# Designs tried in a protein design run: peptides against a protein of PDB entry 3KDP. Part 19

Target 1, 230 residues: chain A of PDB entry 3KDP
Amino acid sequence: PFLIFIIANIPLPLGTVTILCIDLGTDMVPAISLAYEQAESDIMKRQPRNPKTDKLVNEQLISMAYGQIGMIQALGGFFTYFVILAENGFLPIHLLGLRVNWDDRWINDVEDSYGQQWTYEQRKIVEFTCHTPFFVTIVVVQWADLVICKTRRNSVFQQGMKNKILIFGLFEETALAAFLSYCPGMGVALRMYPLKPTWWFCAFPYSLLIFVYDEVRKLIIRRRPGGWVE

## One batch from the design tools (peptide; made by RFdiffusion4, then SolubleMPNN)

Design b1_p10_1_s1 (from b1_p10_1, 6 letters changed)
Fold by OpenDDE base, seed 5:
Structure b1_p10_1_s1 (fold): chain B 230 residues (1-230), chain A 10 residues (1-10)
Amino acid sequence: as target 1 above (230 residues)
Amino acid sequence: EVLEIIEKLS
């Protein structure tokens, strides 16, 4: 998000404080929960890892985490961001290069795509209102990301949802997201303004996409062992 | 819309 903010010079889609809330708040318990996941039923049928040649973190893992899943997460967040701004009169094309004037507190006549003028205060309210839905979108997409991480080869439907700590993690991150979004004073403390509850559903297609994508990937691996997808 | 939401929730 921050890279796009710099390159495109758009209003900040996700604040630094909000990023910290993701990294230290919503991601921690779910990540720890994976340590308690049951081994896959076919684990003993796999060849042992060669410690000299096979890295724990390989190009495939990086590609999966950052190149595939991470990009879908980012797209979900940006989709929510652009929809909110468009509903408030700022079309995506108009946002390009707007950051300089957007962040200038002395400019109180920034025009939207329809010629309406916005004060600095009004712009900041809209910006900080975008941060919260972006954050919530990440959390909703993280549901799918966490669930797909339960297995490497087997379907989640084969593995099941028996890990109670993982289930707790899903509820915890959701409850924390709701708390940060709607608790009085969060606008002042964290610059996270409340969002319309409807925005929680905006991320669902992307969460579903991640889940379906990974299940299809795993299906291909099971049908074609030793392929480039494995 | 955003301003209206903030006003209603404040």
Scores: peptide ipSAE 0.009, ipTM 0.523, DockQ to the pose 0.019
Fold by OpenDDE base, seed 4:
Order: sequence, then C-alpha cells, then structure tokens
Structure b1_p10_1_s1 (fold): chain B 230 residues (1-230), chain A 10 residues (1-10)
Amino acid sequence: as target 1 above (230 residues)
Amino acid sequence: EVLEIIEKLS
C-alpha cells in the first residue's frame, strides 16, 4: 500500500496506525498459532530438510508470500480503497497524482471527479474513512491466508480445523478488527472512522480467491510432486 | 509501548 501511495501519488490508503494494528495486533496471535498446527499426515514420509542447503525461507516461499498471496491481499485492500473513494466522488483515475494537493492543508478546493470541491478537513475524513475498511479488508483476507498457511501440501479439508489456538486467533483478530472499527473515539485516537457493516463483505471475493488459489496450488503439488509450483 | 507508539502516531 505504501509503495503505491508513493509511486502513484494517491491519497494514503492505509495509515501507519492501521499498519501497526495489523502487524502487532491482528497478525501476531494468528502467526503464533501456526506453531501449534498439527503436522501434516505425510511429514514423517518426507526426508528431513538439509539445514546446509535448504533455506527455511527460500525464493519459492518469498514468491508465494509476497509475489502471489501478498499481491492478492494488496489488490483486495486497494479495491476497497478505490470503491470507497469512488463512492465519495473520487474515481480511481482522478486519484493519480492527487496526493500533493490532497495533503496540502492550504488547498480547500480540491475537486473530485464530478467537480465538487473538498476542503482539507473533508478530504481527511474521506481518507480516514478509507483506512478502517482497508484494515478490515486485510483482516478478512488474512483469514484465508492463515487458513492456507496451515499446510504446505495437504488441503485444508484434509488437515481440518483442529488447531484450537488458530481458531482462537481468527476470533481474536476479528474481534480486534471490530473493536478498532466500532469503538467510540477510534476516529480521533487512531484515525479509524467506523465503517458500514457491508464493507466487511468487500474483501470476501479476495479471501475466497486466495483460498481457491492455494487449494488449487496444493492440488497441483499433490498430483505433480517436485513441480515448479512447489 | 504500543500505546505510546499509537499516541505518537495519532
């Protein structure tokens, strides 16, 4: 999100506070929960990793995490961002290069795509209105991400949802997201304005996409062991 | 510490 903010010079999609809430709030418990995941049924049939040659974090993992799943997550967030801004009169094409004027407190006549002028305060309200749904979108997508991370090869349906700590993590991150989204004063304290409940559904297609994508990937791995998809 | 960070960022 921040890279696109810089490159495209768009209004800030996700605030620093919201990023911290993701990194320290919603992601920690789920990530820890993965340490308690049951071993895949075939783990004892696999040769042990060679610690000298096989990196724990390899290019394939980076490609999967950042290049594939991370990109889908980002797309989900940006989709939500663009929808919200469009609903407020700012079409995506109009956002390109708008950051400079958007963030200038002395410019109180920034025009939207329909010629409506927006004061600095009004623009910041819209910006902060984007932060919460973007955050929630990430959380919803993280549900799928967490679930797919349960296994490397086996389908989630094969592995099941037996990890109680992971289930707790899903509830925790959701509860935290709801708290941050709807608790009074969060708009002032965290610049996270409340969102309509309908915005929770905006990420669902992307969450589903991640899930389906990974299940298909795992299916391919199971059918073609040692393939490039592994 | 997290609260302090949040306060600084708010």
Scores: peptide ipSAE 0.007, ipTM 0.455, DockQ to the pose 0.031
Fold by OpenDDE base, seed 2:
Structure b1_p10_1_s1 (fold): chain B 230 residues (1-230), chain A 10 residues (1-10)
Amino acid sequence: as target 1 above (230 residues)
Amino acid sequence: EVLEIIEKLS
């Protein structure tokens, strides 16, 4: 998100404080919960990792985590961001290069895609209105991400949801997201304005996409062991 | 003040 903000010079899609809430708040307990996941049924049939040749974190894992899943997460967030701004008169094409004028407090006549002029205060309200839905979108997508991370090869349906700490993590991150979104004073403290409950559903297609994508990937791995997808 | 700094750095 931050890279696109810099490269495209668009209004800030996700605040720094909101990013910290993701990294330290919603992701911490779920990530720790993976340490308590049960081993896959075939783990003892696999050859032990060679510490000299096999990295624990390899290029394929980085590509999967950051290149594939991370991109789908970002797309979900940006989709929500662009929808909100479009509903407020700012079409995606009009946002390109707009940041300089958007962030200038002395410019009070920034035009939207329809020729309406926006004051600095009005622009900041709509910007901060994007932060919370973007955050919630990430949390909803993280549900799928966490679940797919339970296994490398086996389907989630084969593994099951037996990790009680992981289940607790899913509830915790959801409860925290709801708290940060709707608790009075969060708009002032974190610049997270409350969102309509309907915005939670905007992320569901992306969450489903991640889940289906990973299940298909795992299915291919099971059918063709040692393939490039593993 | 922290929020203003973050905004300025963003």
Scores: peptide ipSAE 0.000, ipTM 0.344, DockQ to the pose 0.020
Fold by OpenDDE base, seed 1:
Structure b1_p10_1_s1 (fold): chain B 230 residues (1-230), chain A 10 residues (1-10)
Amino acid sequence: as target 1 above (230 residues)
Amino acid sequence: EVLEIIEKLS
């Protein structure tokens, strides 16, 4: 989000506080829960990795995590961001280069795509209104990400949902997201304004996409070991 | 003040 903010000079899609809430709040417990996941049924059938050639974190894993799944997550967040801004009169094309004027507190007549003027305060309200949905979108997509991380090769349907700590993590991150989104005073304290409940569903297609994509990937790996998809 | 600092760090 921050890279696109800089490159495209758009209003900030996700605030620093919300990023910290993701990294320290909603992501930690789920990540720790993976340490308690049961081993895949085939783990003992795999050859031990060569410590000289087979890195624990390889380019394929980085590509999968950041290049594929991370990009889908980002797209989900940005989709939500652009929809909210469009509903408030700012079309995506109009946002390009707008950051400089958007963040200038002395400019109180920034025009939207329809010629409506926005004060600095009004713009910041809209910006902060985007932060919470973006955050929630990431959390919803993280559900799928966490579930797919249960296994490297086997289907989640083969592995099952036996890890109670992981299930707890899913509830915890969701409860935290709800708390941060709806608790009175969060708008002032964290610049996280409350969300319409409907915004929770905006991420569902992306969450499903991640899940299906990974299951298909794993299916291909199981059917064609050593393929380029691994 | 804290919010202003966060805004500047953002």
Scores: peptide ipSAE 0.006, ipTM 0.384, DockQ to the pose 0.021

Design b1_p10_1_s2 (from b1_p10_1, 8 letters changed)
Fold by OpenDDE base, seed 5:
Structure b1_p10_1_s2 (fold): chain B 230 residues (1-230), chain A 10 residues (1-10)
Amino acid sequence: as target 1 above (230 residues)
Amino acid sequence: DVLEKIAELL
């Protein structure tokens, strides 16, 4: 979010407080739940890691986390952001370079893509209206991320959903996301304005894409051991 | 108040 905010000079897509709510709120219980996952059925058929040559955090893990999954998450969030702004009259091309005027409280005549003028207050309402759906989009995509992290090689359908702590984590993060989105006073406390219930569904294609992508990856690993995907 | 705000959004 912040890199594109700086490079493209667009209105802030996700607030710092909202990012902290993800990192410290919605992600903690799900991440801890992975410690209770059952070992894969083929674990004893794998060669042990060489502690002298094989790092726990390697280029493959970084590529998977940031280069693949993290990019799909970011695309989902930005899709939601651009759709909301477009529905409010700001097309994506018009947002490029707009940040300077957008954040200036003394400019009350910022034009949208259709020539409508927006006051500072109106612009900030729209901006904070984007933060909550972006946050919810991340939570919905995190459902898929958590589920795919259950296994390295086996399909999730082979592993099953037996980890009760992981299931609890999925409900907890969703309930917390709903609480932060709809509880009275969150607009003042966290700059999180309530969202239309329909915005929860905007992330579903991206969540499904992550799940399908990882299942295909795991299928390739099972069929071609020692390939570049492993 | 929350329901009213949600209703205004719908």
Scores: peptide ipSAE 0.007, ipTM 0.401, DockQ to the pose 0.022
Fold by OpenDDE base, seed 2:
Structure b1_p10_1_s2 (fold): chain B 230 residues (1-230), chain A 10 residues (1-10)
Amino acid sequence: as target 1 above (230 residues)
Amino acid sequence: DVLEKIAELL
């Protein structure tokens, strides 16, 4: 998110406080829950990792986590961001380079894609209106991310949902997201304005995409051990 | 104020 904000000079899609709520709030319990996941059924049939040659975190894992899944996650958030701004008169192409004028409090006549002028205060309300739906989009996508991280090779349907701590984590992150989105005073405290319940569904296609993508990947690994996908 | 300044510097 932040890299695109700098490179494209667009209005801030996700606030710093909101990022901290993701990294320290919603992701903490889910990440810890993975330590309690049951071993895959075939783990004892695999050769032990060579600690000298085989890194626990390899280039393939980094590519999968940050390069593939992380990109789909970011696309989900940005989709929500662009939809909200478009509904408020700012088409995606018009946002390119707009940051400089957007963040200048002395410019009160920034035009949208339809020639409507926006004051600094009006622009900041729209910006902060994007933060909460972006955050919620990340949480909904993280449901899929957490579930796919249960296994490296086996399908989630083969592994099952037996980890009670992981299930608790999914409920906790969802409850926290709802609390941060709808609790009175969050607009002042965290610059997180309340969102319409319909915005929760905007992330569902991306969550489903991640899940399907990883299940297909795992299916390929099971059918062709030692392939380029492993 | 500090958060605003950080947001301005970012």
Scores: peptide ipSAE 0.007, ipTM 0.409, DockQ to the pose 0.018
Fold by OpenDDE base, seed 3:
Structure b1_p10_1_s2 (fold): chain B 230 residues (1-230), chain A 10 residues (1-10)
Amino acid sequence: as target 1 above (230 residues)
Amino acid sequence: DVLEKIAELL
Protein backbone atom coordinates (compact mmCIF):
# COMPACT_ATOMS: atom_id res chain seq x y z
CA PRO B 1 0.00 0.00 0.00
CA PHE B 2 2.54 2.64 1.07
CA LEU B 3 4.89 1.96 -1.85
CA ILE B 4 2.14 2.62 -4.39
CA PHE B 5 0.94 5.57 -2.31
CA ILE B 6 4.41 7.12 -2.59
CA ILE B 7 5.22 6.14 -6.19
CA ALA B 8 1.84 6.90 -7.77
CA ASN B 9 0.94 9.75 -5.39
CA ILE B 10 -2.54 8.33 -4.85
CA PRO B 11 -4.76 8.80 -1.79
CA LEU B 12 -3.65 6.48 1.04
CA PRO B 13 -5.17 3.03 0.37
CA LEU B 14 -4.57 1.55 3.82
CA GLY B 15 -3.67 3.30 7.05
CA THR B 16 -0.71 2.33 9.22
CA VAL B 17 -2.95 1.50 12.17
CA THR B 18 -4.97 -0.78 9.93
CA ILE B 19 -1.79 -2.53 8.80
CA LEU B 20 -0.87 -3.09 12.43
CA CYS B 21 -4.30 -4.64 12.97
CA ILE B 22 -3.48 -7.11 10.18
CA ASP B 23 0.04 -7.92 11.32
CA LEU B 24 -0.66 -8.09 15.05
CA GLY B 25 -4.36 -8.92 15.06
CA THR B 26 -5.77 -11.01 12.26
CA ASP B 27 -2.60 -12.87 11.24
CA MET B 28 -1.29 -14.09 14.59
CA VAL B 29 -3.67 -16.95 15.38
CA PRO B 30 -3.72 -18.22 11.78
CA ALA B 31 0.08 -18.21 11.65
CA ILE B 32 0.37 -20.07 14.96
CA SER B 33 -2.22 -22.59 13.77
CA LEU B 34 0.14 -23.80 11.03
CA ALA B 35 2.44 -25.22 13.71
CA TYR B 36 -0.32 -27.70 14.53
CA GLU B 37 -0.84 -28.88 10.95
CA GLN B 38 -0.49 -32.59 10.30
CA ALA B 39 2.62 -33.61 8.40
CA GLU B 40 2.17 -34.37 4.72
CA SER B 41 1.89 -38.06 3.83
CA ASP B 42 5.15 -37.98 1.86
CA ILE B 43 7.30 -36.18 4.46
CA MET B 44 9.17 -39.36 5.42
CA LYS B 45 10.16 -39.80 1.76
CA ARG B 46 11.95 -36.42 1.75
CA GLN B 47 15.57 -36.08 2.70
CA PRO B 48 16.29 -34.28 5.96
CA ARG B 49 17.20 -30.63 5.62
CA ASN B 50 20.91 -29.95 5.81
CA PRO B 51 21.14 -27.21 8.47
CA LYS B 52 24.43 -25.95 7.01
CA THR B 53 23.25 -25.45 3.42
CA ASP B 54 19.46 -25.45 3.41
CA LYS B 55 17.83 -22.27 4.67
CA LEU B 56 14.42 -22.30 6.32
CA VAL B 57 13.62 -19.20 4.28
CA ASN B 58 14.68 -20.02 0.74
CA GLU B 59 14.18 -18.38 -2.64
CA GLN B 60 11.15 -20.56 -3.32
CA LEU B 61 9.44 -19.45 -0.12
CA ILE B 62 10.25 -15.79 -0.82
CA SER B 63 9.00 -16.15 -4.40
CA MET B 64 5.73 -17.69 -3.24
CA ALA B 65 5.13 -15.44 -0.23
CA TYR B 66 6.13 -12.08 -1.67
CA GLY B 67 6.49 -12.55 -5.41
CA GLN B 68 3.33 -14.50 -6.20
CA ILE B 69 0.81 -14.73 -3.38
CA GLY B 70 1.65 -11.33 -1.90
CA MET B 71 1.23 -9.69 -5.30
CA ILE B 72 -2.19 -11.29 -5.80
CA GLN B 73 -3.17 -10.10 -2.32
CA ALA B 74 -2.03 -6.58 -3.11
CA LEU B 75 -3.92 -6.64 -6.41
CA GLY B 76 -7.06 -7.71 -4.57
CA GLY B 77 -6.73 -4.87 -2.08
CA PHE B 78 -6.04 -2.29 -4.76
CA PHE B 79 -8.92 -3.57 -6.86
CA THR B 80 -11.28 -2.97 -3.95
CA TYR B 81 -9.72 0.46 -3.37
CA PHE B 82 -10.13 1.51 -7.01
CA VAL B 83 -13.71 0.23 -7.15
CA ILE B 84 -14.68 2.24 -4.06
CA LEU B 85 -13.05 5.39 -5.35
CA ALA B 86 -14.62 4.91 -8.78
CA GLU B 87 -18.05 4.52 -7.17
CA ASN B 88 -17.38 7.82 -5.44
CA GLY B 89 -16.48 9.56 -8.70
CA PHE B 90 -12.69 9.09 -8.77
CA LEU B 91 -11.59 6.94 -11.70
CA PRO B 92 -8.19 5.19 -11.32
CA ILE B 93 -6.42 7.41 -13.85
CA HIS B 94 -7.61 10.53 -12.03
CA LEU B 95 -6.03 9.32 -8.77
CA LEU B 96 -2.49 9.42 -10.20
CA GLY B 97 -0.73 12.42 -8.69
CA LEU B 98 -3.87 13.49 -6.80
CA ARG B 99 -2.38 12.90 -3.31
CA VAL B 100 -0.84 16.35 -2.98
CA ASN B 101 -4.14 18.11 -3.51
CA TRP B 102 -6.06 15.34 -1.74
CA ASP B 103 -4.11 15.74 1.49
CA ASP B 104 -4.14 19.56 1.40
CA ARG B 105 -6.67 20.73 3.96
CA TRP B 106 -6.81 24.19 2.40
CA ILE B 107 -8.03 22.88 -0.97
CA ASN B 108 -11.77 22.31 -0.75
CA ASP B 109 -12.56 22.14 -4.47
CA VAL B 110 -10.72 19.02 -5.65
CA GLU B 111 -12.63 17.79 -8.67
CA ASP B 112 -13.49 14.17 -9.30
CA SER B 113 -13.63 12.53 -12.73
CA TYR B 114 -17.11 14.01 -13.28
CA GLY B 115 -16.31 17.58 -12.25
CA GLN B 116 -17.84 17.32 -8.78
CA GLN B 117 -15.93 19.29 -6.16
CA TRP B 118 -14.88 17.59 -2.95
CA THR B 119 -14.06 19.31 0.32
CA TYR B 120 -11.14 18.11 2.44
CA GLU B 121 -13.53 16.52 4.92
CA GLN B 122 -15.44 14.69 2.19
CA ARG B 123 -12.18 13.41 0.69
CA LYS B 124 -10.99 12.11 4.06
CA ILE B 125 -14.30 10.34 4.61
CA VAL B 126 -13.85 8.59 1.26
CA GLU B 127 -10.21 7.76 2.04
CA PHE B 128 -11.06 6.25 5.40
CA THR B 129 -14.00 4.48 3.79
CA CYS B 130 -11.43 2.72 1.59
CA HIS B 131 -9.29 1.53 4.52
CA THR B 132 -11.86 -0.88 5.95
CA PRO B 133 -12.73 -2.66 2.68
CA PHE B 134 -9.04 -2.91 1.82
CA PHE B 135 -8.42 -4.50 5.22
CA VAL B 136 -11.35 -6.89 4.82
CA THR B 137 -10.12 -7.76 1.34
CA ILE B 138 -6.77 -8.78 2.82
CA VAL B 139 -8.52 -10.95 5.43
CA VAL B 140 -10.64 -12.69 2.77
CA VAL B 141 -7.54 -13.33 0.66
CA GLN B 142 -5.74 -14.59 3.78
CA TRP B 143 -8.33 -17.37 4.06
CA ALA B 144 -7.00 -18.82 0.84
CA ASP B 145 -3.40 -18.07 1.80
CA LEU B 146 -3.72 -19.87 5.12
CA VAL B 147 -5.38 -22.88 3.51
CA ILE B 148 -2.72 -23.19 0.80
CA CYS B 149 0.04 -22.90 3.43
CA LYS B 150 -1.16 -26.15 5.03
CA THR B 151 0.89 -28.15 2.56
CA ARG B 152 3.91 -27.83 0.30
CA ARG B 153 3.04 -30.60 -2.15
CA ASN B 154 -0.24 -32.32 -1.32
CA SER B 155 -3.56 -30.88 -2.40
CA VAL B 156 -5.74 -29.45 0.34
CA PHE B 157 -8.22 -32.11 -0.71
CA GLN B 158 -5.61 -34.78 0.05
CA GLN B 159 -4.54 -33.17 3.32
CA GLY B 160 -8.05 -32.31 4.46
CA MET B 161 -9.20 -29.73 6.98
CA LYS B 162 -8.44 -31.68 10.16
CA ASN B 163 -6.49 -28.93 11.93
CA LYS B 164 -9.08 -27.57 14.35
CA ILE B 165 -6.77 -24.74 15.42
CA LEU B 166 -6.49 -23.57 11.81
CA ILE B 167 -10.28 -23.67 11.44
CA PHE B 168 -10.54 -21.69 14.67
CA GLY B 169 -7.99 -19.22 13.30
CA LEU B 170 -10.11 -18.64 10.19
CA PHE B 171 -13.13 -17.86 12.33
CA GLU B 172 -11.11 -15.74 14.76
CA GLU B 173 -9.53 -13.57 12.06
CA THR B 174 -12.94 -13.12 10.40
CA ALA B 175 -14.61 -12.23 13.70
CA LEU B 176 -11.81 -9.80 14.54
CA ALA B 177 -12.09 -8.26 11.08
CA ALA B 178 -15.84 -7.83 11.57
CA PHE B 179 -15.27 -6.33 15.02
CA LEU B 180 -12.68 -3.85 13.76
CA SER B 181 -14.89 -2.97 10.77
CA TYR B 182 -18.20 -2.46 12.57
CA CYS B 183 -17.51 -1.67 16.24
CA PRO B 184 -18.58 1.86 17.17
CA GLY B 185 -15.62 4.20 17.53
CA MET B 186 -13.36 2.35 15.06
CA GLY B 187 -13.75 5.25 12.63
CA VAL B 188 -12.14 7.55 15.19
CA ALA B 189 -9.70 5.11 16.78
CA LEU B 190 -8.46 3.25 13.69
CA ARG B 191 -9.81 5.38 10.82
CA MET B 192 -11.84 2.34 9.82
CA TYR B 193 -15.28 3.39 8.73
CA PRO B 194 -18.01 0.74 8.49
CA LEU B 195 -18.32 -0.98 5.12
CA LYS B 196 -21.34 -2.30 3.30
CA PRO B 197 -21.53 -6.09 3.65
CA THR B 198 -21.25 -6.41 -0.14
CA TRP B 199 -17.60 -5.30 0.03
CA TRP B 200 -16.69 -8.61 1.67
CA PHE B 201 -17.36 -10.30 -1.67
CA CYS B 202 -14.98 -8.09 -3.70
CA ALA B 203 -12.01 -10.21 -2.61
CA PHE B 204 -13.62 -13.59 -3.34
CA PRO B 205 -12.35 -13.82 -6.94
CA TYR B 206 -8.81 -13.15 -5.72
CA SER B 207 -9.14 -15.63 -2.87
CA LEU B 208 -10.36 -18.22 -5.35
CA LEU B 209 -7.55 -17.30 -7.75
CA ILE B 210 -4.93 -17.86 -5.03
CA PHE B 211 -6.46 -21.20 -4.12
CA VAL B 212 -6.71 -22.42 -7.72
CA TYR B 213 -3.25 -21.13 -8.56
CA ASP B 214 -1.65 -22.97 -5.65
CA GLU B 215 -3.59 -26.18 -6.28
CA VAL B 216 -2.42 -26.12 -9.90
CA ARG B 217 1.14 -25.42 -8.74
CA LYS B 218 1.00 -28.34 -6.31
CA LEU B 219 -0.46 -30.55 -9.03
CA ILE B 220 2.46 -29.70 -11.30
CA ILE B 221 4.93 -30.42 -8.47
CA ARG B 222 3.30 -33.81 -7.87
CA ARG B 223 3.44 -34.70 -11.56
CA ARG B 224 6.96 -33.37 -12.14
CA PRO B 225 9.03 -33.67 -8.96
CA GLY B 226 12.20 -31.59 -9.00
CA GLY B 227 10.82 -29.13 -11.53
CA TRP B 228 11.37 -25.37 -11.51
CA VAL B 229 7.88 -24.89 -10.04
CA GLU B 230 8.96 -26.23 -6.61
CA ASP A 1 -6.80 12.69 21.50
CA VAL A 2 -3.72 10.56 22.10
CA LEU A 3 -5.05 7.89 19.76
CA GLU A 4 -5.76 10.55 17.16
CA LYS A 5 -2.25 11.91 17.55
CA ILE A 6 -0.83 8.41 17.24
CA ALA A 7 -3.02 7.84 14.20
CA GLU A 8 -1.77 11.10 12.72
CA LEU A 9 1.83 10.14 13.37
CA LEU A 10 1.35 6.74 11.91
Scores: peptide ipSAE 0.007, ipTM 0.456, DockQ to the pose 0.022
Fold by OpenDDE base, seed 1:
Structure b1_p10_1_s2 (fold): chain B 230 residues (1-230), chain A 10 residues (1-10)
Amino acid sequence: as target 1 above (230 residues)
Amino acid sequence: DVLEKIAELL
């Protein structure tokens, strides 16, 4: 998110507070829950990792986490961001380079794509209105990310949803996201303005895409062991 | 205000 903010000079898509809420709030319990996941059914048939030669974090894991899943997550967040700004009169092409004028407190006549002038206060309300749906989008795609992390090779349908701590984590992160999004005073305290319930659904296609993508990946790995997809 | 300053610095 932040890299695109710098490169494209767009209004801030995701606030620092919302990032902290993800990293310290919504992600912790789900991540810890993976420690309680059952071993895959074929674990005893796999050769053990050599701790001297095999890195715990390898290029394949980095490619999967950041290069594939992380990119889909970022696209989901930015899609939500661009939709909200477009609904408020700011088309994506108009946002390019707008940051300097957007963040200037003395410029109160920033025009949208339709020639409407926006005060600094109005612009900041719209910006902070983007932060919460972006955050919620990340939480919704994290559901899929957490579920796909249950296994490396087996389908989630083969593994099942037996990890009660993981299920609890999914409810906890969702409840926390709802609390942060709808609790009175969060707009002042965290710059997280309430979002319309419809914004929760904006992330669902991306969550489904992550899930389907990983299940297809795992299917390919099972059918063609030692492929470039592993 | 601090968050705005951080956001401005970022």
Scores: peptide ipSAE 0.007, ipTM 0.448, DockQ to the pose 0.019

Design b1_p10_1_s3 (from b1_p10_1, 8 letters changed)
Fold by OpenDDE base, seed 3:
Structure b1_p10_1_s3 (fold): chain B 230 residues (1-230), chain A 10 residues (1-10)
Amino acid sequence: as target 1 above (230 residues)
Amino acid sequence: DVLEKIAELA
């Protein structure tokens, strides 16, 4: 989010404090829960890792985590961001380069895509209104991400949802996200204004997309072991 | 004010 904020000079999609809430708040228990996942049924059919040559974090894992899933997550967040700003009169094309004027507190006549003028305070309200839905979008997409991380090769339907700690993690991160989104004072403390409940559903297509994408990927791996997809 | 400054730095 911050990279696009700098490169495209758009209003800040996600605040730094909100990012910390993701990294340190919502993601910790889910990440730890993966350590308690049941081994895949074929684990003993795989050759042991050579600690001298095989990295724990390899190019494939980086490509999957950052290059594929991470990009879909980012797209989901930005989609939510652009929809909210568009509903408030700022079309995506109009946001390009707008940051300089957007962040200038002395400019109180920034025009939206429809010619409506926005004061600095009004703009900041809209910006902070975007932070919470972006955050929630990430959490909703993380549901799918966590579930797909249960296995490398087996379908989730083959592996099942027996990891109670993972299930707890999903509820915990969701409850924490709701708390951070709706608790009084979070607008001041975290720049997270309350969101309409409908915004929780904005990420669902992306969450589903991640899930389906990974299930298809795993299916291909199972059918064609040693392929380029693996 | 401190929270605002932290938020400005954040």
Scores: peptide ipSAE 0.007, ipTM 0.434, DockQ to the pose 0.021
Fold by OpenDDE base, seed 2:
Structure b1_p10_1_s3 (fold): chain B 230 residues (1-230), chain A 10 residues (1-10)
Amino acid sequence: as target 1 above (230 residues)
Amino acid sequence: DVLEKIAELA
């Protein structure tokens, strides 16, 4: 989101405070919970990793985690962002290069895609209205991401949901997301304005996409060990 | 996660 913000010069899609709430708030307990995950059933049947040739974090793992899954997460957030701005009169094409005028407090006549003029204060309300739904979108997508991270090869259905700490983490991050979204004063304190409950469902297709994609990947790995998708 | 978030921000 931040690189696109800089390259495309669009209004800020995700605030710094919301990023911190993700990294330090919603992600901590879920990430810790993975340390308590049960080993995959076939782990003791595999040869030990060669520390000299086999990296713990290889290019395939980096590509999967940051390149593939991270891109789907970002797409989910940006989808929500563009929908909100479009509903407020700013179509995606109109946002390109708009940041300079958008962030200028002395320009009070920025036009939307329909010729309506927006004051600086009105624009900032719309910008901050995007932050909370983007944040919630990331949390909903993280449900799938956390669940797929339980295993490298086995299906989640084979592994099961036996990790009580992981289950607690899913509830904790959801409860925290709800708290940050709806607690009085969060708009002033964190620039996180409340969102309609319907926005929680905006991310569900992307969460499902991540889950299905990873399950298919794992299925291919099980059928073709040592393949390029591993 | 930070790199993932940077990549997400990318």
Scores: peptide ipSAE 0.008, ipTM 0.433, DockQ to the pose 0.031
Fold by OpenDDE base, seed 1:
Structure b1_p10_1_s3 (fold): chain B 230 residues (1-230), chain A 10 residues (1-10)
Amino acid sequence: as target 1 above (230 residues)
Amino acid sequence: DVLEKIAELA
């Protein structure tokens, strides 16, 4: 998100505070919960990893995590961001290069795509209105990300949802996201303005996409061991 | 206060 903010010079899509809430709030318990996941049913049929030659984090895992899943997550967040700004009169093409004027507190006549002038305060309200839905979008996508991380090869349907700590993590991150989004004073304290409940659903297609993508990937791995998708 | 300062710098 921040890279696109710099390259495209768009208004800030996700605040630093919201990033911290993800990294330190919503992601920790879910990540820890994976330590309690049951072994895959075929684990005893696999060769043990060689600790001297086989990296725990390999290029394939990095490619999957950051190059594939991470990109889908980012696309989901940016989709939400662009939709919100478009609903407020700022079409995506108009946002390109707008950052300099957007962030200037002395410019109070920034025009939207329809010629409406926006004061600095109004612009910042819209910007901070984007931060919360972007954050929630990430949390909703993280549901799928956490679930797909339960297994390397087996389908989630084969593994099941027996990890009660993981289930607790999903509820915890959702409850925390709701708390940060709707608790009075969060707009002032964290620049997280309340979002319409409908924005929670904006991420669902992307969450489903991640889930389906990973299940298809795992299916391909099971059908064609040693393929490029492994 | 720290979060507010971080938010202001953001």
Scores: peptide ipSAE 0.011, ipTM 0.487, DockQ to the pose 0.023
Fold by OpenDDE base, seed 5:
Structure b1_p10_1_s3 (fold): chain B 230 residues (1-230), chain A 10 residues (1-10)
Amino acid sequence: as target 1 above (230 residues)
Amino acid sequence: DVLEKIAELA
C-alpha cells in the first residue's frame, strides 16, 4: 500500500502503526506455529535437495510470496480501502493525485466526487477509518495464507488441522485484531478507529481465493510432478 | 510472512 500511496499520490491506505501491528502482532505467533507442523506423508519419497544448487529461497518461493499470494492480499486490502472511500464520496479515480491536498492541513475545502467539501479533520477521520479495515482485511487473508503454508504438495484436507499451535495462532491473531479494532482508546493511541463488523466479511472472498488457488496449484503439482508450478 | 507483507505494501 505504501508504494501505491507514493506512485498514485492517493491518501495513505495503511498507517505505519497498523503495519507494525501486522508484522509484530498478528504474524508472529502464526509464523512460529509452522515450525510445529507435521511432515508431509510423502517427504521421504522425495530426493534430498542439493545444497549447492537448490536454494532454500528460490524463484518459485519468491513468485509465491510476492507475485501470487502477496498480490492477492494487497488486492484485498485496496478493495476494502476503495470501497470505504467511495462510500464516503471519494471515487477511486478522484483519489489519484489527491494526496497533496489531502495531507495539507491548511486546505479545508477539498471536494469529493460529488462536490462536497471536506475539512482537514474530516479527511483524516476518513483516512484513519480506512486503516483499521485494511488491517483486518490483511488478518482475514492471513488465515488462508497460514493454512496453505502447512504443506508444499499435499492438500490441507490430506494433512488435516492437527497442529494445535497453529489453531491457537489463528485465534490469537483474530483476537488481537478485534482488540486493536474495538478497544476504547485505540483511536487515540494507535489511530485505529473502530470498524463496522460487516467489514470483516469484505476480505472473505480473497481468503477463499487464496485457499482455492493454492489447493488447485497443489493438485497440479501432484498430477504433474516436476512441473514449473512446483 | 515478511515477504508477503512487503508485497502487500506495494
Scores: peptide ipSAE 0.009, ipTM 0.464, DockQ to the pose 0.032

